# Peptides against a protein of PDB entry 2Q3Z, part 7

Target 1, 272 residues: chain A of PDB entry 2Q3Z
Amino acid sequence: YVLTQQGFIYQGSAKFIKNIPWNFGQFEDGILDICLILLDVNPKFLKNAGRDCSRRSSPVYVGRVVSGMVNCNDDQGVLLGRWDNNYGDGVSPMSWIGSVDILRRWKNHGCQRVKYGQCWVFAAVACTVLRCLGIPTRVVTNYNSAHDQNSNLLIEYFRNEFGEIQGDKSEMIWNFHCWVESWMTRPDLQPGYEGWQALDPTPQEKSEGTYCCGPVPVRAIKEGDLSTKYDAPFVFAEVNADVVDWIQQDDGSVHKSINRSLIVGLKISTKS
Target 2, 254 residues: chain A of PDB entry 2Q3Z as posed
Amino acid sequence: YVLTQQGFIYQGSAKFIKNIPWNFGQFQDGILDICLILLDVNPKFLKNAGRDCSRRSSPVYVGRVGSGMVNCNDDQGVLLGRWDNNYGDGVSPMSWIGSVDILRRWKNHGCQRVKYGQCWVFAAVACTVLRCLGIPTRVVTNYNSAHDSNLLIEYFRNSEMIWNFHCWVESWMTRPDLQPGYEGWQALDPTPQEKSEGTYCCGPVPVRAIKEGDLSTKYDAPFVFAEVNADVVDWIQKSINRSLIVGLKISTKS

## One batch from the design tools (peptide; made by RFdiffusion4, then SolubleMPNN)

Design b1_p8_5_s3 (from b1_p8_5, 6 letters changed)
Fold by OpenDDE base, seed 1:
Structure b1_p8_5_s3 (fold): chain B 272 residues (1-272), chain A 8 residues (1-8)
Amino acid sequence: as target 1 above (272 residues)
Amino acid sequence: PLQRPVAP
C-alpha cells in the first residue's frame, strides 16, 4: 500500500467487473516534489502557511487537504471532472494509464487543472499523492454507488402514475465509483476508529464549504455511526442508501415505494 | 470503463 507502484483499478458494473492496470508511480523522479507543491498551493496554506505546515504531521489533516486538492474545484487542484463524453478539448479519462503524467502536466502548466478525470482518475491520483506523503493508501471501487445530495440516506426518484421518471434526476447511482482508503490513527475521535479511512477526491458534495470528503473511519461506516467526522452520512449513503420511488397521482397524492430492483453498494478493496 | 448513471 506504500511500496507498490503498479496496480489495478476495478471498473465496469456489478454484473461485469473489469479492471485496468495503473501506474501510481509514487517513487518516480520529481513526483514527491509535485506532491509538496500540491500542499503549498492549497487554500489553507495560502491563508495561513504556518498553521498549515504545523498540521502536516497529521495524516487526518493531510488526507482531507489532498481530497480537496486532487480536484480543481474551489482551488488550484489537479483534475477537472467531466462525464458528458465531450473530451475533445482535453484528454479522455480513459486515456490515462497512470498518475505520473497527470501530476507532471499539472505542475508543468503552472498548476493548471488537467482535463479530464472521472472517479478512478481522481482516486488514483489521490492514492499516488498520499503514498508519496507516507500514508498507506489503496483505491477502492464501489459498484452501484449512490450519490445522496440531501443527506437523507436515500436515492429518491419521482415518478408519474405510470412509473415514468419525472423531472431532472438530481440524485443518482453510478455504475461504479472509486475513492481511496488510507490507514491512519484517529486521535481526534474516540478510541477504536483507527485503521482504514475513506477519502473521496471526486467532487460530489461540499464538506465544510469545499469539495472534499473524509477521512471517515471505515469501521464507522460499517457500524452505522453517522456522527463520525468527516462526512459519515455521505460515505454511508454511497454504499448503503435505500432507493425510494415517489409515485405521483393525478389527484396530487404521492405514494412512497421502496425500490428493491436497485441495490446500492458492492465495495471491492484492492490489494495492489 | 466510463462512469455512467444506472438506469432506475
Scores: peptide ipSAE 0.524, ipTM 0.948, DockQ to the pose 0.582
Fold by OpenDDE base, seed 2:
Structure b1_p8_5_s3 (fold): chain B 272 residues (1-272), chain A 8 residues (1-8)
Amino acid sequence: as target 1 above (272 residues)
Amino acid sequence: PLQRPVAP
């Protein structure tokens, strides 16, 4: 989790699982220095360098900073996400074969955001950075991964009397989604939440005003302890959300139907 | 393979 520089990232769909090789490259020349630059340009450092540096001994703190800094939302972060298939002014997310080139491009262009990333790219870069900083980290893929936008642990679709989807399809399910899990103790929580912590660097929802997510104990998610910081409801929903159809009838009544045809969540953790 | 929404 720290020493492995090459690995695989799982992609595709639940029915057709695929993988790509990825060079994390945490020990390649200059990569550690770039990771330190990433910390030194984070908003918390810019606001109060002494306070930020004093907290870097905490993998909880560092993990949360990295989660925010891997995406360029809100800060001078590394990657710009794009999902509309228009990548002509940058690099297609599918073209990347490792984290090293991304990080070097970011640094060499004055910490300008790199175009473009999708979930596995965000996760892989976060994995590299966290490993560089001595935090055991692995990439995780979740198939049929929910994106809950209103913190109700549901993916809701509204339908007319004919079953046609109405309104903005803001809430959605990804065919797959990637994030990272990092091993750390949680002295900021009650005993028992040491171990794997989920962190999601893909900009999906804001946490405390910043596009970041976690760390949250994997155990808390498994046990349904949604009060556990950080972002337990969101991460829980990614892997456990129920899909609900709200169907308006001709008489104006609304019928709630739980859609069991879509099973949210099939998590695969990498072994390295 | 790009990440994409699953059609409801």
Scores: peptide ipSAE 0.463, ipTM 0.939, DockQ to the pose 0.579
Fold by OpenDDE base, seed 3:
Structure b1_p8_5_s3 (fold): chain B 272 residues (1-272), chain A 8 residues (1-8)
Amino acid sequence: as target 1 above (272 residues)
Amino acid sequence: PLQRPVAP
C-alpha cells in the first residue's frame, strides 16, 4: 500500500470485470518533489501557508487536500476530466499507463492541468500522491456506481406512461467508478473509525465548496452512519443508492416505482 | 469513453 509501485486497476462492468496494469511510481525520481509542489499550490496554502503547513502532519487534512488537488476544478490541480470521447486537444484517458507521466507533465507545464482523465486516472494519481506522502492507499472500483447529485440517497429517473426516460438525464449510474481508500486514524471522530477511509478525487460533487470528497470511514459507510465527516451521504449513495422511477401518467398523476433491475454498488479493492 | 453511464 506504500511500497508497491506497480499494480492493477479494475474496470469494465459488473458482468465483465477487466483490469489494466498501472505504474504508480511513487518512488521514481522527482515524484515526491512534485507531490510537495501540489501541496504548495493548494488554495489553503495560498490563503494561509503557516496554517496549511501546520496541518500537514494530519493524514485526514492531507487526504482531503489531495482529493481536491488531483482534479483541476477550483484550483491549479492536476487533471481535467472529460467523458465525451473528444480528446483531440489532449491525451485520451485510456492512453495513460501510469501516474508518473501525468505528474511530470503537470509540473513541467507550470502546474497547468493535464488533459484528460476519467475516474481511474484521478484515483491512480491520488493513490500515487498519497503513497508518496506516506499514507497507505489503494485504488478501489465500484461497479454500477451511483452519482447522487441532490443528496437524497436515490438515483431518480423520470418516465412517461410508457416507461421512456423524459428530458435530459441528470442523475446517473456509472458502469464503474474508481476512488481510493487510505489507512489513517480519525482522532476527529468517535472511537472505532480508524482504518480505511474513502477519498474520491473525481470531480462529482462539491464538499464545503470544493470538488473533493472524504476522507470518510469505510466503516461508517458499512454501518450507515451518514453523519460522519466527510461526505458520508455521497459515498454511501455511490455504493448503496436505491433507484426510483417517477412515472407520469396521461392524467398527470405520478407513480413512484422502485427500479429493481438496476442494482447499485459492487465494490472491490486491490491488494497492490 | 471507457467509463460510461449505465443505460436505465
Scores: peptide ipSAE 0.512, ipTM 0.945, DockQ to the pose 0.538
Fold by OpenDDE base, seed 4:
Structure b1_p8_5_s3 (fold): chain B 272 residues (1-272), chain A 8 residues (1-8)
Amino acid sequence: as target 1 above (272 residues)
Amino acid sequence: PLQRPVAP
């Protein structure tokens, strides 16, 4: 996972799985240096360099920092996300074929945010950075991936009596979503949570005030241990959220219905 | 392909 520079990222939908080739390029010239710059411009370093540096021996700490710094939200991070199909003032997320060009652009423009990314771009860049820093990392794709916005482990749709969705449709299920899993010990947790840890660099929800996510043990998600840091409820919901329809009738009554047509979660981990 | 919400 550290040594592989080229791989595939899975995309599409649960019914129509696709993949693209991706050059992670963690050993290409200057990439490690850029990853070190990324650490040196993170908010924690800027606040207290000595404390930040003293914690860089922890993959848990570094993983969380990288998760936050791959997106440009809240900091001098790498990528600006965009999902509205208007990419004329930048690069379409679909145009990227590797992490190297993105990282070089970021560094060469004074750590200015690169336009634009979507989930697999965020995940791929995070994968590159973490691998550069010696953390075994793989990209993960989850089909029908839920984005729970209120931490209730549900995706809720409000419907009129005709079944039409009402409101702004803020909660959603992605056709697919990508994040990374990194291998590390968890000395900060009870025994048994070493191994793969989920990290999500796509800016979806804030964690402790920053758009970052994880690390959280994959085992904790599998076992439903939502008390495990970091961000277990959010990651759990990505792969396990239930879908609920709230149907309002003309008489003002509301009917709660479990939507069984929308099955959240089909996770695929890459082998390289 | 781009990410997009699944139609509910």
Scores: peptide ipSAE 0.526, ipTM 0.948, DockQ to the pose 0.574

Design b1_p8_5_s4 (from b1_p8_5, 4 letters changed)
Fold by OpenDDE base, seed 3:
Structure b1_p8_5_s4 (fold): chain B 272 residues (1-272), chain A 8 residues (1-8)
Amino acid sequence: as target 1 above (272 residues)
Amino acid sequence: SLQRPVSA
């Protein structure tokens, strides 16, 4: 989880699982230096360098910083996400074969955001950075991954009397979504939450005002302990959200229907 | 493969 430089990332859909090879390249020349630059341009360092540096011995702290810095939202982060299939002014997310080129481009262009990434690109870069910093990390793929926008642990669709979705979907389920899990102790939590911690660098929801997510104990998610920091409800929803249809009838009444056809969550972890 | 919304 630290020494492996090459691996696979799962993609596709729950019914048609695919994978791509990925070069994490954490030991390639200059990559560690770039990871250190990433830390040195993070908002917390810019605000108070001494405090930031004093906390870098904590994988909890570093993991959260990296989660925020891998995306360019809110800061001088690495990647700009794009999901509308218009990538002509940059690089298609599908074009990347490893983290090294992305990180080098970022650094060589004055820490200018790299265009473009999607979830697996964000996750893979985060994995590289965390491994560089000595934190055991793996990429995780979750099929039928929910994006809960209003923190109610539901994916809600609004439908007319014919069952047709009305307007643009606010909440949605991804065919797949990737994030990372890092191994660390959690001295900031009650005993028993050491081990794998979920971190999500894809800019989906803000956590404490920044597009970052985690670390949150995988055990907490599994056991349904949503009180644990960080971002347990959001990560829980990614893998466990229920789907609800709000069906408006012609008379103006609204019927709540549990959608049992859309099953959220099928998480796959990797050994490399 | 690209991410895309699941059809609802």
Scores: peptide ipSAE 0.570, ipTM 0.952, DockQ to the pose 0.583
Fold by OpenDDE base, seed 1:
Structure b1_p8_5_s4 (fold): chain B 272 residues (1-272), chain A 8 residues (1-8)
Amino acid sequence: as target 1 above (272 residues)
Amino acid sequence: SLQRPVSA
């Protein structure tokens, strides 16, 4: 989780699991220096360098910073996400074979955001950075991964009386989604939450005003402790959300129906 | 493979 530089990332769908090889390359020349640059351009450093540096001994703090800085939302972060299949003005997310080229491009172009990434690219780069900084980290894939936008632990679809989806589908389920889990103690929490912590660098929802997510104890998610910082409800929903259909009628009434055909969550944790 | 929404 720290020493391995090459591994696999799981992709595809729940029914058709695939994987790709990935070079994390945390020990390749210059990569550690780039990771340090990433820390030195983060908003917290720019606001108060002394305070930021004093907190870098905390993997909780660093993990949260990295989750925000791997995406370019809100800051000089590394990657720009894109999901509309229009990648002609950059690099297709599918073209990347490792984190090293991405990080080098980012640094060599003055910390300009790299085009483009999707979830596994974000997760892989975060994994590289965290490993560079001495934090044991693995990439995790979750199939049928929910994106809850309103923090109610549901994926909600609005349907007409014929069952057809109406309007813009804001909430959704990904065929797969990747994030990272990092091993750390949690002195900021009650005892028992040490171990794997989920961090999600893909920009999905803002946490305390920034596109970042976690760290949140995997144990808290498993036990349903949604009060646990950071972002327990969102991460819980990724793997556990229920799906609800709101069926509209001609008279304006709406019927709530549990959708049992869409089952959220199938998490695969990697060894490398 | 690319991420994509699951059909609802």
Scores: peptide ipSAE 0.562, ipTM 0.951, DockQ to the pose 0.581
Fold by OpenDDE base, seed 2:
Structure b1_p8_5_s4 (fold): chain B 272 residues (1-272), chain A 8 residues (1-8)
Amino acid sequence: as target 1 above (272 residues)
Amino acid sequence: SLQRPVSA
């Protein structure tokens, strides 16, 4: 989880699982230096360098910073996400074969955001950075991954009397989604939450005003302890959200129906 | 493969 530089990232769908090789390259020349630059351009460092540096001994703190800095939202972060299949003015997310080229491009262009990434690219870069910083980290893929926007642990579809989906589809389920899990103790929590912590660098929802997510103990998610910081409800929903249809009837009433055909969550943790 | 929304 620290020494392995090459691995696989799982993609595709629950029914058709695929994988791609990925070069994390955490030991390649200059990569550690780039990771340190990433820390030195984060908003917390810019606001108070001394305070930021004093907290870098905490993998909890560093993990959260990296989660935010791998995406370019809110800061001088590494990657710009794009999901509309229009990549002509940059690099298609599918073109990347490793984290090294991405990080080098970012640095060499004055910490300008790299176009473009999707979830596995964000996750892979985060994995590289965290490993560089000595934090054991692995990429995780979750199939039928929910994006809960309002923290109610549901994916809600609104339907007319004919069952047709109405309105905004921003709350949705991805065919797959990737994030990372990092191994760390959690002295900021009650005992028992040491171990794997979920971190999600893909910009999906803001956490305390920044597009970042985690760390949250995987154990807390498994046990349903949603009071644990950080972002337990969101991560829980990614893997466990129920899907609900709100169906408007002819008389104007609304019927709540559990959608059992859409099953959220099938998590695969890598062993490299 | 690209991420895509699952059809509802």
Scores: peptide ipSAE 0.552, ipTM 0.948, DockQ to the pose 0.581
Fold by OpenDDE base, seed 4:
Order: C-alpha cells, then sequence, then structure tokens
Structure b1_p8_5_s4 (fold): chain B 272 residues (1-272), chain A 8 residues (1-8)
C-alpha cells in the first residue's frame, strides 16, 4: 500500500468487469517533490502557511487536502475532469497509463490543470500522492455507483406515464466509480474508527465549500453511521442509495415506486 | 473504459 508502484485499476461494469494496468510511480524521480508542491499551493497554505504546516502531521488533514487538490476545482489542483467524450484539446482520460506523467505535466506547466481525467485517473493520482506522503492507500472501484446530489440517500428518476425519463437526468448511477481508501487513525472521532478511510478526489459534490470528500471511516459506511465526518452520507449513498421512480400520470397524479432493477453498489478494493 | 451513466 506504500511500496508497490504498479498495479491494476478495475473498470467496466458490474456484469463486465475490466481492469487496466497503472504505474503509480510514487518513488520515481521528482514525484515526492511534486507532492510537496501540491501541498504548498493548496488554499489552506496560501491563507495561513503556519497553520497548514502545523497540521501536516495529521493524515486526516493531509488526506482531505489531497482529495481537494487532485482535482482542479476551486484551486490550483492537478486534473480537470471531463465526461462528454470531447478530449481534442487535451489528453483522453483513457490514454493515461500512470500518475507520473500527469504530475510532471502539472508541475512543468506551472501547476496548470491537466486535461483530462475521469474517476480512476483522479483516484490513481491521489493514491500516488498519498503513498508519497507515507499514507497507506489503495484504489477502490464501485460498480453501479450512485451520485446523490441532494443528500437524501436516493437516486430519483422522474418519469412520464410511459416510464420515460424526463428532464436532464441530473441524478445518476455510474457504471463504475473509483476513489481511494487510506489507512489512518481517527483521533478526531470516537474510538473504533481507525483503519481504512474513504477519500474521493473526483469533483462530484462540495464538502464544506470545496470539491473534496472524506476521509470517512469505511466502518462508518458499513455500519450506517452517517454522522461521522467527513461526508458519510455522500459516500454511503455511493454504495447504498435506493433508487426511486416518480411516475407522473396524464391525470396529474404521481406514483412513487422503488426501482429494484437498479442495484447500487458493488465495491472492490485492491491489494496493489 | 470511460465512465457513463447506467441505463435507467
Amino acid sequence: as target 1 above (272 residues)
Amino acid sequence: SLQRPVSA
């Protein structure tokens, strides 16, 4: 979780699981230095360097900073996400084979955002950075991964009388989604929440005003303790959301139906 | 593979 530099990242769908090789490269030349630059350009450092530096002994603090800085939203972060299949002005997310080239490009271009990433790219870069900083970290893939946008632990589809989805279909389920889990103690929480902590660097929802997510104890998600910081409801929904159909009839009546054909969550954690 | 929404 710290020493391995090559591994696999799982992709595809629940029915057709795929994987790609990935070079995390945390020990390659200059990568640690780039990770330190990442910390030194984070908004908290820019606001108060002394306070930020004093908190870097906390893997909880550092993990949350890295989660925010791997994406370029809100800051000078590493990657710009894109999901519309138009990548001509950058690099297709599928072209990346490791974290090293991404981090080097970012640094060499004055910490300018790298185009483009999707979930596994964000997760892989975060994994590299966290490992560089001595935090045991692994990439996780979740199939049929929910993106809850309104914090109600539901994925809601609005349908006409024919069952056709109406509107922009804002809430959705990804065929797959990747994030990371990092091993750390949680002295900021009640006893028992040490161990694997979920962190999600893909910019999906804001947490305390910033596109970041976690750390949240995997145990808390497993046990349904949604009061546990950080971002337990969102991460819980990724793996456990229920799907609801709101079906409007021609007479104006609305029928609520549980969609049992869409089963959220199938999480796979990796060893390398 | 690219991420995409599942069919609902």
Scores: peptide ipSAE 0.557, ipTM 0.949, DockQ to the pose 0.583

Design b1_p8_6_s1 (from b1_p8_6, 3 letters changed)
Fold by OpenDDE base, seed 2:
Structure b1_p8_6_s1 (fold): chain B 272 residues (1-272), chain A 8 residues (1-8)
Amino acid sequence: as target 1 above (272 residues)
Amino acid sequence: LPQQPVSS
């Protein structure tokens, strides 16, 4: 997870799983230097360099910083996300074949955000950066991945009497979503939460005011311990949210239908 | 293939 520079990222849908080759390239010339620049332009460093540097020995701290800095939301981060199929003023997310070109472009343009990324691009770049910094990291793909916006562990759809979805559809399920898992100890938690930690660099929800997510112990998610920092409810919902349909009836009553265990988090694929 | 919402 530190030494492997080439790999595959899983994409597609639960029914039609695909993969793409990806060059992580953590040992290519200049990549480590770019990762160090990424740390040196993070908001915490800019606010208090001494404090930030003193905390870089913690993979928990570094992981959280990297999660925030891989996206350009809130900072001078690496990638701008876009999902509307309008990529003419940049590079289509589907055209990337590795992290190296992205990181080099970012640096060479004065840490200007690179256009564009989607989940696997964010995850792959985060994986490269974390590996460069000596943190064992792998990309994970979840099929039928939920995006819970209000931390209620539900994906809620509102439907009229005809079953048609109403509203802005802000809560949703992705066909697939990628994030990373990093191996680290958790001295900031109770014993037993060492091991794989989920980190999500795709800008979905703010955590403590910044578009970042994790680290959260994979064990905590599997056991349903949502009290663990960071962002356990959000990550739990990605893999295990219930889907709720609120269906209006002709008499004005609302029927609540809860769908469990069959939709969200159908499969998780990871590099071994 | 792009990341996209699942139709509900």
Scores: peptide ipSAE 0.434, ipTM 0.930, DockQ to the pose 0.526
Fold by OpenDDE base, seed 1:
Structure b1_p8_6_s1 (fold): chain B 272 residues (1-272), chain A 8 residues (1-8)
Amino acid sequence: as target 1 above (272 residues)
Amino acid sequence: LPQQPVSS
């Protein structure tokens, strides 16, 4: 989780699991220096360098900073996400084979956002950075991964009387989604939440005003402790959300129906 | 290969 520089990332769908090789390259020349630059350009450092530096001994603090800085939302972060198949002005997310080239491009272009990433690219870069900083980290893939936008632990579809989805599909289920889990103690929480912590660097929802997510204890998610910082409801929903159909009737009434055909969550943790 | 919404 710290020493391995090459590994696999799981992709595809629940029915058709695939993987790709990935070079994390945390010990390649200059990569640690780039990770330190990433910390030095984060908004918290720019606001108060002394306070930021004093907190860098905390893997909780660093993990949260990294989750925000791997995406370019709200800051000078590394990657710009794109999912619309229009990648001609950059690099297709599917073309990356490792984190090293991404990080080098970011640094060499004055910390300009790299185009483009999707979930596994964000997760892989975060994994590299966290490993560089001495935090044991692995990439995790979740199939049928929910994106809950209103923190109600549901994926809601609005349908007409014929069962057709109406309006903009704001909430969604991804075929797969990747994030990272990092091993750390949680002195900021009650005892028993040490171990794997989920961090999600893909910009999906804002946490305390920034596109970041976690760390949240994997144990808390498993046990349903949604009060646990950070972002327990969101991460819980990624793996456990129920799907609800709101079916409009001719008289204007709406019927709530549980959609049992869409099962959220199938998490695979990597060994390397 | 790309991340994409599941058909509902």
Scores: peptide ipSAE 0.498, ipTM 0.941, DockQ to the pose 0.533
Fold by OpenDDE base, seed 4:
Structure b1_p8_6_s1 (fold): chain B 272 residues (1-272), chain A 8 residues (1-8)
Amino acid sequence: as target 1 above (272 residues)
Amino acid sequence: LPQQPVSS
């Protein structure tokens, strides 16, 4: 979780699980220095350097900062996400084979956002950074991963009388989604929440005004403790959301139906 | 290969 530099990231779909090799490279030359630069350009440091530095002894604090800084949303973060198959002005997310090149590109271009990433790229870079900072971290993959946009723990599809989805289909389920889990104590929580903490660096929803997510105890998600900071409802929904179809009939009536064909969540945690 | 929405 700290020492391994080579690993695999799981991708694909629930029916067709795939993996790719990934070089995390946390011990390669200059990578630790880049991770320190990442901390020194974060919004909290720029606002109050003394306060930010005083909090860097907390893996909870650092984990949350890294979650926000791996994406370029709201700050000078590392990666710009893109999902529309138009990657000609950058690097296709599918072409990356490790975190080192991404981090070096970011630093060498004056902390300019690297184009482009998708979930596993964000997760892998976060994993590298957290490991560099001495936080045991692993990449996890969740198949049929929900993106709940309105914090109701549901994925809602609006359908016409023919079952065709209406609107922009904003709420969705990913074929797969990746994030990281980091091992830390949680002195900021009630006893019993030490251990693996979920952190999601892919810019999906804002947490306290910033595109970041976690840390949240994996135990809290498993037990359904949605009051636990940070972002328990969102992470819970990623792995446990129910899917609801709202079917409008020709007479204007609406029928609510539970969509049992879409089962959210199949989490695979890596061992290295 | 890319991350994408599932068909529903």
Scores: peptide ipSAE 0.483, ipTM 0.939, DockQ to the pose 0.535
Fold by OpenDDE base, seed 3:
Structure b1_p8_6_s1 (fold): chain B 272 residues (1-272), chain A 8 residues (1-8)
Amino acid sequence: as target 1 above (272 residues)
Amino acid sequence: LPQQPVSS
């Protein structure tokens, strides 16, 4: 998890699982230095360098910083996300084959955001950075991954009397979504939450005002302990959200229907 | 290929 420089990332859909090779390259020349630059340009360092540096011995703290800094939202982070198939002014997310080129481009352009990333690109770069910093990390793929925007653990669709979705989908289910899991102790939590911690660097929801997510114990998610920091409800929803249809009738009445056709969550972890 | 919404 720290020593492996090449691996695979799962993609596609639950029915048609695919993978791509990825060069994490955490030991390639200059990559560690770039990871240190990433830490030194984070908002917490810029606000109080001494405090930030004093906390870098904590993988919990570092993991959360990296989650925020891999995306360029709110800071001088690495990647700009884009999902609309308009990538002409940058690099298509599908063209990346490793983290090294992304990190080098970021650094060489004065820490200017790299265009563009999607979930697996964010996750892979985060994995590289965390491994560079000595934190055992793996990329995780979740098929039919929910994005809960209102923290109710539901994906809600509004439909007319014919079952047609009305308006733009506010909430959604991704065909797949990638994040990382990092191995660490959790001295900031009650005993038993050491081990794999989920971190999500894709800018989906704000956590404490910043587009970052985690670390949250995988055990807490599995056991349904949503009180554990950080962001347990959001990560729980990614893998366990229920889907609800709100169907409006002609008489103005609204019917709540549980959508049993959309099953959220099929998580795959990697050994490499 | 890309990450995309599941059809509902």
Scores: peptide ipSAE 0.499, ipTM 0.941, DockQ to the pose 0.535

